# Peptides against a protein of PDB entry 3ZOQ: the designs that were tried, part 23

Target 1, 223 residues: chain A of PDB entry 3ZOQ
Amino acid sequence: QLLQDSWWNQLKEEFEKPYYQELREMLKREYAEQTIYPDSRDIFNALHYTSYDDVKVVILGQDPYHGPGQAQGLSFSVKPGVKQPPSLKNIFLELQQDIGCSIPNHGSLVSWAKQGVLLLNTVLTVRRGQANSHKGKGWERLTDRIIDVLSERERPVIFILWGRHAQMKKERIDTSKHFIIESTHPSPFSARNGFFGSRPFSRANAYLEKMGEAPIDWCIKDL

## One batch from the design tools (peptide; made by RFdiffusion4, then SolubleMPNN)

Design b1_p11_1_s2 (from b1_p11_1, 6 letters changed)
Fold by OpenDDE base, seed 3:
Structure b1_p11_1_s2 (fold): chain B 223 residues (1-223), chain A 11 residues (1-11)
Amino acid sequence: as target 1 above (223 residues)
Amino acid sequence: SEFYEASYSTE
């Protein structure tokens, strides 16, 4: 099967639906004819690192970085050795101001994922150099279902929604059970309009503590 | 725009 048991039980019906079959055929063609990111084996890394039951926090992104060697199947994250993109730099600046973490010498957020932070893009693939090139091809329906099954979960989830694209998903989240942290996007175009000073990391941990759960160790060690 | 605010194209 495509995913580990906890996610498979939630999503297996989606993979049998025509929209996903069409998406899969499109992707086969794209990966054969174009340079597509991330590596096809990494498309579902967010679900591989963070099981359905282990999700504590969700951070939504748009689509993968479209430069060589960048995307690793996790929103905002880049592979070790890759220069930190501007939005990620701002994320680490806020992390430092919020809870005192040092800025790591790499951009991999895998340590967050392993602790229950689902780093989910709404679109999971992209053509090299062509941002948003796989928008509207079927990924959004699958990732909407991911949000839906998390919203339906009894155990609460914290959704961190940076920017209007992510905030469009609020209507799918049952706020009687789940908590939402909203601000402007960490992009240089918007970070100074509300992202800086929003303190999403300490706020998330405060909520986890209130729920009786272990907080996230947001600080990232150097490699 | 909303797209440019949240897009990785701004990176």
Scores: peptide ipSAE 0.034, ipTM 0.716, DockQ to the pose 0.243
Fold by OpenDDE base, seed 4:
Structure b1_p11_1_s2 (fold): chain B 223 residues (1-223), chain A 11 residues (1-11)
Amino acid sequence: as target 1 above (223 residues)
Amino acid sequence: SEFYEASYSTE
């Protein structure tokens, strides 16, 4: 899959490595024999919408939604017309309480991505109905490299790390340059333990303002 | 959602 020049320059060496070649061959078999999400053309949507140079904020997810029509290659995001998953509903609840945004009538976070919010899952594909089915197959090595090259970037990045899985990536982030916003996961199982009230959206914009950058318009318009 | 969000059910 073709990437923007800025990402290609950062990741081209990875695509030539044996692990990625093996991953690609595995994915070819999986997409041929199983129902895999997202659509193969949408796997790298996070990188398509947000160039390496344009990244302002990173929000890490684990792997794509595994239900029909849900995943669109962006962490936590669902295609328009899809019922909002529980975690996403909680994200919008926090968004409303944090900065006063209305709850949108859809779950697409594309508007965030277009503004420089990299909505990155650590694993970029999944079998239908089988969460984490593509864990440990090579995606994590690539997405770790994505985190690494962002950490090495001179221009600071804000990393929003919800839950333990995302927070495990903190060790890869140069906190002398970059900012981290941590809380519990927006899942109904954990949101009341710290996600609600964490105000990640206003905090992210506060960091952007300190850096002299335009804030993110987190409010999402209805479709 | 009508589909269980297993990937996002973290503690």
Scores: peptide ipSAE 0.033, ipTM 0.686, DockQ to the pose 0.147
Fold by OpenDDE base, seed 1:
Structure b1_p11_1_s2 (fold): chain B 223 residues (1-223), chain A 11 residues (1-11)
Amino acid sequence: as target 1 above (223 residues)
Amino acid sequence: SEFYEASYSTE
């Protein structure tokens, strides 16, 4: 099966629907004829690293980085050895100011994912050099379903929604049960309008502790 | 460049 059991139980019916079959066929052509990111084996890394039951925090991104070697199937994350993109640099700056973490010498957020931070893009593939090239092709329907099944989960989730695109998903989240952290996007174009100083990491951990759950170790070790 | 990032949100 495509996903591990906990996610498969929640999403298996989606993969049989016509929209996803059409998406799959499109992706087969794209990966064969174009350079598509991330690697096809990495498309669902967010779900691979963080099971449905283990999700504590969700951080929504838009679509993958479209440069060589960058995307690794996790929102905002880049493979080790890759220069940190501007938004990610700002994320680490806020992390440092928020809870005192040092700036890591790489951009991989895998350690967050392994602790229950679902690093989900709303669109999971992109053509090289062409941002949003796979927008509107079916991914959004699947990722909306991911948000829905998390919203329906009994155990509460923390949703970190940076920027308007992510915040548009708030209507799908049962805020009587789940916690929302909102601010402007970490992009250099918006970070100074609210992202800096928003302290999403300490706020998330405060909520986790209130829920009786282990906080996230947001600090990332150098490689 | 290889490290270009599209900024998807300005708000």
Scores: peptide ipSAE 0.032, ipTM 0.685, DockQ to the pose 0.129
Fold by OpenDDE base, seed 2:
Structure b1_p11_1_s2 (fold): chain B 223 residues (1-223), chain A 11 residues (1-11)
Amino acid sequence: as target 1 above (223 residues)
Amino acid sequence: SEFYEASYSTE
């Protein structure tokens, strides 16, 4: 997959490294022998929709949804026509309580991505029905680099870190320049322990406005 | 469980 020039300039050295070449070979085998999500053309959708320079907010996920037709290469997002997974439902519940948005009739977060919300999973592929099946295969090193180059960027970024997995990336973020919004994960297992009421959307927009940037229109229109 | 907390892909 070809990246936007802004991301290519930041990541091109990674693609030449042995770990990524090994990852690439692994993925070729996996896509040939297994059902892998998302579609291979959608793996880097987060980077395709949101250029390096246009990133305003980062929302970190773990790995893609592992059910048929769900993953579209964006963290927490599902393709139109796909029923909303439990965590996404909770995200929309919080969105409604936070800033009054209606719950959309679909689960696509592409509108966020197009506004500068980088919807990045730390692992970018998964086997059907096997969560975290591609953990530890090289994606984490690349996505760590993505976080690093954003942290090194002069223009501030807002990092929304839901759950302990995402929060482990805090050490990579220069908090002298960038902002972090933390809470428990929107998963049904943890949402009531802090995610609900955390108001990440209004808080993110407050930071953006303080920085003199346009806020995100978090409300999602029905299709 | 960290896995349950962090996982959003459920069937």
Scores: peptide ipSAE 0.037, ipTM 0.700, DockQ to the pose 0.372

Design b1_p11_1_s3 (from b1_p11_1, 4 letters changed)
Fold by OpenDDE base, seed 4:
Structure b1_p11_1_s3 (fold): chain B 223 residues (1-223), chain A 11 residues (1-11)
Amino acid sequence: as target 1 above (223 residues)
Amino acid sequence: SARYEAAYSTD
């Protein structure tokens, strides 16, 4: 699937740069020689589901899940039928405590993406069983540009930054125009240190309402 | 096209 016009207009210059061409060549080798996630057709799903103009909220992840059948090109999201990873379970626990949503019987966050929640990983591919294996290969430069062009957008964006890795991107965000929601990561190793009780979902909707925009329906229906 | 090549980074 081609990138939407709104994203293409913002990012087309990046794709012509040497770093991205080198990344592309690397990916060609990786997908040919290794098992890489997500499926190559799903790499840009975050941009497919949420146009540049429709972004209301950004949730940053690091890199895709590296197990079979998990990653679907959306941060923290897993394909239906896949066991919910620990971080995602904690996200749903906070969702329940924050705004009363039931915990869904699946882990797909596509419904969020369709409402304007950009579920963006900073690195968009990974080798099977090897977390961060594609770190430092060029994705970060592209995804930094995605953050930059959103920061430059006139219509405000809400950035949800869980954990130190995501929070390092705060310096790229014009906080005079955009809103930041920060907490520790939903990982079991960090969730009890601030993620639980951070209420990112109600806080995001509060900002949206202040801007005169429709809130996100964060509750996810069972499949 | 460049747009196609960008979206399908592996082919």
Scores: peptide ipSAE 0.208, ipTM 0.845, DockQ to the pose 0.025; fails the geometry check
Fold by OpenDDE base, seed 3:
Structure b1_p11_1_s3 (fold): chain B 223 residues (1-223), chain A 11 residues (1-11)
Amino acid sequence: as target 1 above (223 residues)
Amino acid sequence: SARYEAAYSTD
């Protein structure tokens, strides 16, 4: 099953709906009139790297980084050569304490995506310097559907939900089949209230092993 | 497909 067919079969009906057509028209205007991130070709990178059938883990983010050169269409991830944002630094600190990985010299999480970690933001675009500027424009309906079709999948998925925004999606997840790992957000404003010490990486791999699946190699090599 | 490409771009 090809990646394109894998997700297309699950989502094709959404792309024909009025809400998505309106979103598309909005995005055309935004990209023409404003500086929008990520690059329009990178909007769906999370789905490009991780097919529907290959998803093992989902990590939900809010919306893309809004600074130049940062966003690459994957939640929490930044392009190589970009300074690691505070939340990402804390993710790597927890990774180090959880399973002993070294802190990488870049912030790209592509290696996770290629192993079946769907790095999905609930909103997939943003205006430069304006966090959440594309909130409520239609992305949430599409990404809710992504969560829904994964929840309906027979093969179990692990959902990592950091913070209240991501945790609001719990009601869409069938916990009779799927696993949820929850903690506070890795942001400096909340990390010390539960994120640090939550050990989401080893816990995710423990679930994968119970299901008879290969664990994720969470350690990221330097570039 | 053309429908797929249109859905996954802002063009």
Scores: peptide ipSAE 0.018, ipTM 0.570, DockQ to the pose 0.023; fails the geometry check
Fold by OpenDDE base, seed 1:
Order: C-alpha cells, then sequence, then structure tokens
Structure b1_p11_1_s3 (fold): chain B 223 residues (1-223), chain A 11 residues (1-11)
C-alpha cells in the first residue's frame, strides 16, 4: 500500500477519489515529460518518517524546493550536501537563539521528522525552476485532509504556522484541543518582522511537557 | 511571491 498503516487508515479513501486519480495521472505525465521534484519515491516522506499516531508537531510549508537535489519530501528540509536555502538558514538562526543549538553543517530535518515533527508541504510536487507549478492540481485537497484528521485526533498536536499561507489553515484546527504557534515566515523578506524572537522551538517543547510528552530534541548533529 | 522565492530559492 502507498502509506504505512496509521496514515493509510486515515487517508485511504482520499486516494480512491476522482480528484486524486486525476492528480496521479497528471503527475505521471509530469514526471515523464518534465523534471519534477522531489523524486517520486520521496513525495510522501513526511508521512513515511512520522506516523499519524506519532505526530507531535506540524510545520507547514508551501511546496517543495524546485532546484536539483534539494527537495526530500519534507517541508523546509534539503538533502545533505545541499546549500541551505535562505529561509532554512533563518530557521537555524532562530533555533540557535531560542534554545542554543549550533548551526548544523547541512540542511536535513530528518531528525525532527523521526521524533514526531510532521514537515508537511501543502503542495507535494513542483516542476524544476517553476515555483507553485503544481498549485491547484489536487494536492491541497489531500493535505487539507491530513490537517483535518490530525485536528480530529484526540491526542493533542502542536501546529507551527509561519506566514500567511500556513496561517490560512488555522480555521481547520480545533484550538480547544490543539496548540498553535504563529509568527511571520522565516523568509528574509519577513523574518525580522516577527519570526526572529518568536521562539517556536522552546514554546513547542513547553506545550509537549504540559501534555506529559517527551520534548523534541531540535538540535541537529553535523554529518 | 517574494517571500516564497526567498524561502524556496536555489541560491
Amino acid sequence: as target 1 above (223 residues)
Amino acid sequence: SARYEAAYSTD
């Protein structure tokens, strides 16, 4: 099956719907005729690394990086050996100021994903060099459902919503159960207007401790 | 958008 059991139980009906079948057919053509990121085997890496039951924190992105070798199916994350994009650099700067982590020598956030940080983009594929090229093709309906089933989960989740795009999803989140951390986007165009100093990492861990859960080890080891 | 391009650039 496409996903591991915990996510499959939540999402299997979506994959049978016409919108997703049309998306799948579109993607088949795109991957055959264009250069598409991430690798097709990595599209659902966020769900592969972090099971439905293991989600503690959600960090929403827009769509994957559109350059060679960058995207690995996790929001904001880049494969080892890839230069850290500007927003990711700012994320690590805030991480350092927030909880004292050193700046890693790579940009892979896999260690977060393995601890229960769902690094979800709202759109899961992109054409090389063409940001948002797969916007409005069906991914948003699936990823909205991902947010919905997490919102419906009894065990609370922490949603970190950077920027207006991510914050538009707030209406889908049951704030009587779940926690939301909001700030401006880590982009150089917005980070100094609220992202820096927002301390999302320590705040997330404070909520986890309040819930009786183990905090995230946000610090990333060098490779 | 400018914010998106900054976030997801290939620089």
Scores: peptide ipSAE 0.032, ipTM 0.692, DockQ to the pose 0.720
Fold by OpenDDE base, seed 2:
Structure b1_p11_1_s3 (fold): chain B 223 residues (1-223), chain A 11 residues (1-11)
Amino acid sequence: as target 1 above (223 residues)
Amino acid sequence: SARYEAAYSTD
């Protein structure tokens, strides 16, 4: 499917730039020669599910899960039927403690995306079994632009920045208009150092309510 | 189209 008009209008100039053309050529080679995730049709799922104008919350990830059948083009999310990765399990634990949601029997965050939660990785592809294999190939420049155009938007956005990688993007966010929720990463290596108890879900909804917008229903139904 | 190729979509 094509990018939505709202995103195309914001990003079309990027796709004409040499860096993206080079990225495109790289991706052609990678998908031909390697097993790359997610499926090429799913690369831009975050933008497909959440239009530019409908973004309420942004949750930044680094790059897609690199195991078979996991990545679905949304940060932290896995396709139904896939075992929940450790970080996602911790996200659901915090969700439960924060606002009382039950832990779902799957790991799909599509319901968040459909409500305006942009689940954006800074790098949108990865080789099977090779974390960060597509780091520094051009995705970061595009996703930086995504952050930039959201920062420039008049209607406020809430940015949830877990961990140092995501927090490096703070300099691109106009905090006179937009809200930032920060904590350590949900990874087992860092969750106990600040992620647990950070209550990002209730805090995000508090900002939405203050803005006069509908809160996110963060609770995820079983499949 | 450029828009189609940008999204890497088959649809």
Scores: peptide ipSAE 0.211, ipTM 0.832, DockQ to the pose 0.025; fails the geometry check

Design b1_p11_1_s4 (from b1_p11_1, 6 letters changed)
Fold by OpenDDE base, seed 4:
Structure b1_p11_1_s4 (fold): chain B 223 residues (1-223), chain A 11 residues (1-11)
Amino acid sequence: as target 1 above (223 residues)
Amino acid sequence: SEFYKASYSTE
């Protein structure tokens, strides 16, 4: 796989560390013996679509969707033609109420990624039908480093942290430089407890405008 | 931007 030079400069040392070598060997076995999502070529799509220097917003997820054809290597995103998962439907409902976007006929968030929204899961692979099956295997150390190097970046970043898992990463973020948008998770189990009405999209754009940067076009066109 | 072949691949 190829990595953009901006991310390579930030992460190259991680890939040589024993923990990542062990993770890589584990993943080789997993992909050979199990059905693993996303496709191995899509694992780092978040970094492929959004360079280190181009990151404006970070949206953290936990691990990839574990159903066939769903995961794109982007948090919360699903491939076109795939039914929108409940959390994603709620994200689009909030998007509509927040800034008036229409609900798209697909669930791909690639357009966000291309604009500088890093759609990062903390764990980047999963076994089919087994949520969190690759938790604690080394991904978290790498993705923590991704958060760290973004936190250390001079140019400010907006971190959108939905739910407790994502919010646990707040301690790694220099809030003197970077902005945090927190709410409950978009899951049907928690969305009514604070996610709905949190208006993360307009708030993110307000921060970007204040920084003198172009806002994100959050509205997603039909395919 | 430039892309580099990296050893992070599972392939």
Scores: peptide ipSAE 0.024, ipTM 0.667, DockQ to the pose 0.022
Fold by OpenDDE base, seed 2:
Formats: structure tokens, C-alpha cells, sequence
Structure b1_p11_1_s4 (fold): chain B 223 residues (1-223), chain A 11 residues (1-11)
């Protein structure tokens, strides 16, 4: 796979480290012996769509959807033609209530990614039907580094941290430079405990405008 | 090129 120049400059040392070499070997075996999502060419889509310098907002997920055809290498996002998972439906409900966007007829968040929303999972692969099956295999170390280099960036970033898993990364974020928006997770199990009404989209845009940056067009057009 | 190949990335 290829990385954008800006990300390569930030992460190239990681790929030479033993942990990543071991991860890579594990992934080779997994993709050969199991059904793994997303497609191997899509693993780094979050970095492909959003360069290091262009990151405005980060939305952290845990690991990819584990159903057929769902994951596209972006947190919470599903390929067009795939029915929206429950958490994503709730994200769109909040989007509608927050800033009045209509609920799109698909679940692709690529339009966000292209505007500078880094849709990053902490674990970037998963076995079919086995949530968190690749937890603790090395991805977390790489994605922690991604958070670290963003935290070290001079230009501020907005981190949207839904749920406890994402919020555990807050300690890695320099809050003297960067902004954090926290709430419960959009999952049906937790959305009514704080996610709904948290208005992360308008809040993110408010920060961007305060910084003199263009806001994100969060509204997603139908396909 | 706008892209670099990660030497140890997945293919």
C-alpha cells in the first residue's frame, strides 16, 4: 500500500519497527487463511483520503465492521449500497438534529474524509463475524502514533471521542493546542446516555470557524 | 508522486 507523503514522513519509522513487521506477517497469514475486512487495499483509506496536513477533525472508532462488504477503511463508514449499521444511523440522527442535515440513503462518509475528517479506527482490520479479533496485534501502537503526531502538530486538530474506548486516547492529546469533543458512543446501547444532543458537528464547526478555517460540510448527498 | 509505498505495509 501507498501512503501520502505527509503521512509517510510522520510514520515511516513505525513501519521499520519489529511490532509492525510482526503485525504485517500476522496480517499476511490472516488474509490468506481467513476472511478479513476491509479489503487489504483499503486498510489505510483514512490516511489516503485525509493527509496529515489536511486533518481538521479526527473521529476515532474501534475496529472495522465485520460483515460482508461493509468496511471501507473509514471509521463508522460503510460502502455505498450497504445498509446503515445501528451506530451510523444514530450518527445521522444526531447530524439531523444538530445541524438539520437530511439522512442520506447510504452510509459512506468519504465526503467527510475528503474535507479533512480523519475517520480513524484504532484497529484497522477484523475477521469476518469476529469483532475485535485483531485487537492487541500491533495496530493500536501504530494508531497511537498517528494520534501522537497529530497532537504534536502545530496547527490545531479537533478530536471527537465517542465512548470510553476513544476517550482513553485523550491522555495522548495536547489540549493546550487541540480541542476535544466527548460524549457517549452512538451505539444503541449508549446513544441515549449522552450522544444524542451532544451536537458534535456544530461544535466542531464552531471550533474551526474560531480558528479561521473553513467548516466541514457534514451534510451528505444521496447517491 | 504524491504517495510513498510503505515498505512493510500490507499489499
Amino acid sequence: as target 1 above (223 residues)
Amino acid sequence: SEFYKASYSTE
Scores: peptide ipSAE 0.028, ipTM 0.688, DockQ to the pose 0.022
Fold by OpenDDE base, seed 3:
Structure b1_p11_1_s4 (fold): chain B 223 residues (1-223), chain A 11 residues (1-11)
Amino acid sequence: as target 1 above (223 residues)
Amino acid sequence: SEFYKASYSTE
């Protein structure tokens, strides 16, 4: 696998650092001995679909879905044919109320990624049935660097930060250049406390328009 | 290798 040149130029130094070497060795062992999600070829899908220069919006997640066939290397997204998880269902409910999109018959957010929405989890792998099992193993340092290099970019980025975990990354974002949209998490445990009605999709597009950029087509077609 | 390292450059 190879990264696009734009991401490689931003991240090449990280891959040579001891923490990433240790992470890589751990992952080799984990994938050999455990069932790990997503597929190893899909770990960096967020960077594959959205180049460094093409990023318009960032949506941060925690770690991948830990059920069979779910995770596809994009935050909140599931492969076609997979039942939509509760948080994703709420995302689509807000999307419908915000800008009138129909609820799609699948949960793949690839169309967002292809338009410049970086769907980044802070931790990029997980053991089957064990949420946060790869927390604190090195992914957070790499994904922090991804946030940092985007924050340092001159061309503005919109960061959508749902919940406290994502919002902890605010300190890494230069708010003099970049725009942050914050609300509670789309989880059923928190969605009614601020996520519903937050209108992140229309707000993001309004900001893109103000920047002179094309808006995101957030509506997802059925498959 | 399934994981990125310095040799995974496209340059």
Scores: peptide ipSAE 0.034, ipTM 0.679, DockQ to the pose 0.020; fails the geometry check
Fold by OpenDDE base, seed 1:
Parts: structure tokens; C-alpha cells; sequence
Structure b1_p11_1_s4 (fold): chain B 223 residues (1-223), chain A 11 residues (1-11)
């Protein structure tokens, strides 16, 4: 099966629907004829690293980085050895100011994912050099369903919603049960308007501790 | 526009 059991149980019916079959066929052509990111084997890395039951925090992104070797199927994350993109640099700056973590020498957020931070983009593929090129092709319907099934989960989730795109998903989240952390986007174009100083990492951990769950070790070790 | 700029900032 495409996904591990906990996610498969939640999403299996989506993969049989016409919209996803059409998306799949489109992706087959795109990967065959174009350079598409991330690698096809990495598309669902967010779900691979973080099971449905293990999700503690969700961080929503838009679509993958569209440069060579960057995207690894996790929102905001880049493969080791890849220069940190500006938004990610700002994320690490806020991380440092928020809870004192050092700036890592790489941009991989896999350690967050392994601890229950679902690093989900709303669109999971992109054509090289063409931001949002796969917008409106079906991914949003699937990722909306991912948000929905998490919202319906009994055990609470923390949703970190940076920027208006992510915040538009708030209407899908049961805020009587789940916790929302909102600020402007970490992009250089918006970070100084509210992202810096928003302290999402300490706030997330404070809520986790209140829930009786282990906090996230947000600090990332050098490689 | 925020999203567009954000996408390009990741290049």
C-alpha cells in the first residue's frame, strides 16, 4: 500500500476517487516529461515520517521548493548539504530567539518529523523553476482531507499556521478541540510583520505539556 | 501576493 497503516486507514478512500486518479495520471506524465520535485519516492515523506496517530504538531506549507536537490517532501525542509532558503533561515532565527537553539549547519527538519511534527505542504509536487505549477491539480483536495481527519481525531493537535495561505485552513479545524498558533509567514517579505517574536516553538511545547505529552525537541543538531 | 513572494523567496 502507498502509506503506512495509520494514514492508510484515514485516506485510502481518497486514492480511489477520480480526482486522485487524474492527479496520478498527470504526475506520471509530469515526472516522465519534466523535472518534478521532490523525487517521486519522497512525495509522501511527511506522512511516512509522522504517522496519523503520532502527529502532535502540524506545520503547513504551500508547495515544495522548486530548485535542484532542495525539496525532500517536508514543508520548509531541505536536504542536507543544500543552502538554507530565506524562509528557513528566518525559521531558525526565530527558533534561536524563542528557545535558544543554535542555528544548524543544514536545513533538514527530519528530526522534527520523527517527533510528531507533520511538515505538510498543501501541494506536494512542483515543476522545476515554476512555483505553484501544480496548484489546483488535485493535491489540495487530498491535503484538505488530511487536515480534516486530523481535526476529527480525538487526541488534540497543534496547528502552526504561518501566513494567510495556511490560515485559510483554520475553518477546517475544530478549534474547540485543537490549538492554533498563527503569525505572518517566515518569508523575508513578511517575517518582520509578526513572525519574528511569535515564539511558535515554546508556545507549542507549552500546550503539549499542558496536554500531558512530551514536548518537541526543536533544536537541530549539526551534521 | 504574500504566497507568490514567499514561493519566490525559497528559490
Amino acid sequence: as target 1 above (223 residues)
Amino acid sequence: SEFYKASYSTE
Scores: peptide ipSAE 0.028, ipTM 0.697, DockQ to the pose 0.386

Design b1_p11_2_s1 (from b1_p11_2, 6 letters changed)
Fold by OpenDDE base, seed 3:
Structure b1_p11_2_s1 (fold): chain B 223 residues (1-223), chain A 11 residues (1-11)
Amino acid sequence: as target 1 above (223 residues)
Amino acid sequence: SEFYRASYDTD
């Protein structure tokens, strides 16, 4: 089986629904008429790198970075060679203080994704230079379903919810089976109000070990 | 992938 197969089994019904058909048509127009990020082939990278069955941790973002060459279909992650955005810098600072990882010379979180960290934005596309330009167009229904099917999964998942927008999804998560790690957002505007010192990485690994699963190697090697 | 085809393939 392919990574895509396990997600397809969970999401195939969504792609047949009118909302998604309308989203698809909207996206066709947007990609034809505007500069849209990420590249259309990268929109579902989070699902490509992390199969439904392999998800250990979920980190929710809002929507993709809207600058050239930044977004790679993973929440908070930027392509190698791209300057680390402020929130990502703070994520790495907390990572360093939490478990001692060095700050990598790039911002790609692909290594996390490959280990079972689903780096999911709730909205998966954006117009260049226009944050949240594709909010309310249908992505949220699909990504809500992604959260739902993970919540329904028997094998426990750890949800890391930074900030109010991500935390609004708590009601969709069955806490009798799954674990939630909450703090303020890593944004410079909020990180000092709770994100720093929240130690989400060690806490996530503690849960994984309690479940008898391998912890995530959160440290990212230089490229 | 099936996701890409379902979402982005233009006819």
Scores: peptide ipSAE 0.031, ipTM 0.659, DockQ to the pose 0.025; fails the geometry check
Fold by OpenDDE base, seed 1:
Structure b1_p11_2_s1 (fold): chain B 223 residues (1-223), chain A 11 residues (1-11)
Amino acid sequence: as target 1 above (223 residues)
Amino acid sequence: SEFYRASYDTD
């Protein structure tokens, strides 16, 4: 398991706070008594794959997929071999239309994470079959802090905010330093209201190039 | 590392 010291330096004070200790105790009970996703070892995969210093882009999700074998600790991402959820399918459709990538035969976004795309959910665990069951238990305070410390970072970050829930975090982002790409959510219920055609991938890369950084290779190879 | 100790699965 990859350890990210740069994140520890930014978040160490949070882990010592009562709210997080209470969250940990709750999670211990939940994982012991319920079926919780993702696997406990995968909860912080977003931070494991993308160090604080290496973050180039942030894509915010709400909470993990709540079906068996789906969640892998990265927003919108599913483990290989898992059917692509509708929102993810739409993400890939926009990716194809935006920059010409082929639709991959799997739903893992690990390749994005390894390039500096922080795939962060605001809530990092969920009970099987119960969407948002761990809402309001402490995760939001930690993930808000993650957004805060990124906002405070001198090196600019690109925040991709799909939908109203993610866009509510805009107030925490210093727009004098950082870039924000906003559209409706890729969900089938909202994608046709602005997500399709928003071209977030090319826009993100345009910002990266302007900053003198390497663009993200958004295209995902088949497995 | 301290980061690992702060994660869920350290207990």
Scores: peptide ipSAE 0.024, ipTM 0.662, DockQ to the pose 0.023
Fold by OpenDDE base, seed 2:
Structure b1_p11_2_s1 (fold): chain B 223 residues (1-223), chain A 11 residues (1-11)
Amino acid sequence: as target 1 above (223 residues)
Amino acid sequence: SEFYRASYDTD
């Protein structure tokens, strides 16, 4: 069973809706006329790496990094060889303090994704140098549906919601089945107001163990 | 795959 097939079964109805068709047409124009990130083949990497059934943890981001070579279709993650952005550096600092992981020499979170951590941005594309340039174009409706179908899943999910933007999605999550870990955003502007010391990684693993599932190996090996 | 039709790979 292919990872993408499980998501197709959950999302196929969305792709037939007018809003998504309009989004797709917009994106075709954008990629043709502008420099758009991530690469068009990488837009759905979060879903490619983590099947619907394999999702254990969800980490919500806003939109992709808008600098050259950064975005790889996973929230907070950057391609190997790319300098770690400030928020990601803070994520690794918290990871180190939380569970003792060393700071990796790269910023790729693919190893998390392969273990069932859905690294989902609410908006999946961006123009170079223009943060949130594709906000309100239709992505949010699709990604809301992604959250919805996960919420409807019988097997519990852990949602890690950093910052107000992500936390706005709480209303879509059935907390009778699923777990939520909240704190301020890892951004330098907010990390010291609650993100540091929030220990989301150990807390997530504690929930997984309680559910009888294998914990995530959050520690990232150097490349 | 069916899912890839919804992606933005080169047409």
Scores: peptide ipSAE 0.024, ipTM 0.619, DockQ to the pose 0.025; fails the geometry check
Fold by OpenDDE base, seed 4:
Structure b1_p11_2_s1 (fold): chain B 223 residues (1-223), chain A 11 residues (1-11)
Amino acid sequence: as target 1 above (223 residues)
Amino acid sequence: SEFYRASYDTD
C-alpha cells in the first residue's frame, strides 16, 4: 500500500520508529499464519479514500469486524453484499431519523470516505473471530498520531465520538479549533441511551456550513 | 512526491 503525499508527510516519522517496525513484523507473521482482517491491501483504506488535507469529519471505531468478508478498512463499514451489522443498522436508523435518508441495501460507507469522512479504527487489524486480538500491538500509537496531526491542523475538523472508547481520545483534540459530537455507541446495547436522537449527521453538516465548507451528502445510494 | 509502501505479506 502507498500512502498519499499528504498523509505521508504527516506520518513518515512514525513508520521509522521501532514500535511500527515491530508492529509490521508482527503483522507479517499474523497474516502468514492466521486469517487476519481486513485484507492487507485494505488496511489503510481510510487514509487512501480521505487525504489528510481533505478530512472534514472523523468517525472513530475500535477495530475491524472480525467475520469473513466484512471488514473494508473503514470504521463501521462493510463490503457490499455483507449483511449490515447491528451497530451499522442503528447508524442508518439514526441517519434516516436525522436527515431523512433512506436505508441503503448495503453497508458500504465508501461514499462518506470519498467526501472527507475519515472512517478510522484505532486498531486497524484483527484475527478472525477474535475481537481486539491486535489491541496493544502498536496500532494505537499510530492512530493516536493520526488524531494528533489532525488536531494540529489549522483547518477545523469535526470528530464524531460514539461510546467510551472513542471518547477517550477527546483529550487529544484541540477543542478551541475542532468540534466534537459525542453520544453513546450505536450498538444495540447502548443506542437507546443516547445515540438515537443525537443527530450527528445534521450537526456535523451544521458545523461544516458554519466553516464555509460543503456539507456531507450522508445519504447512501443503493447498489 | 513521497510515498510509503507498506506490505504485510511475507516475501
Scores: peptide ipSAE 0.023, ipTM 0.587, DockQ to the pose 0.022

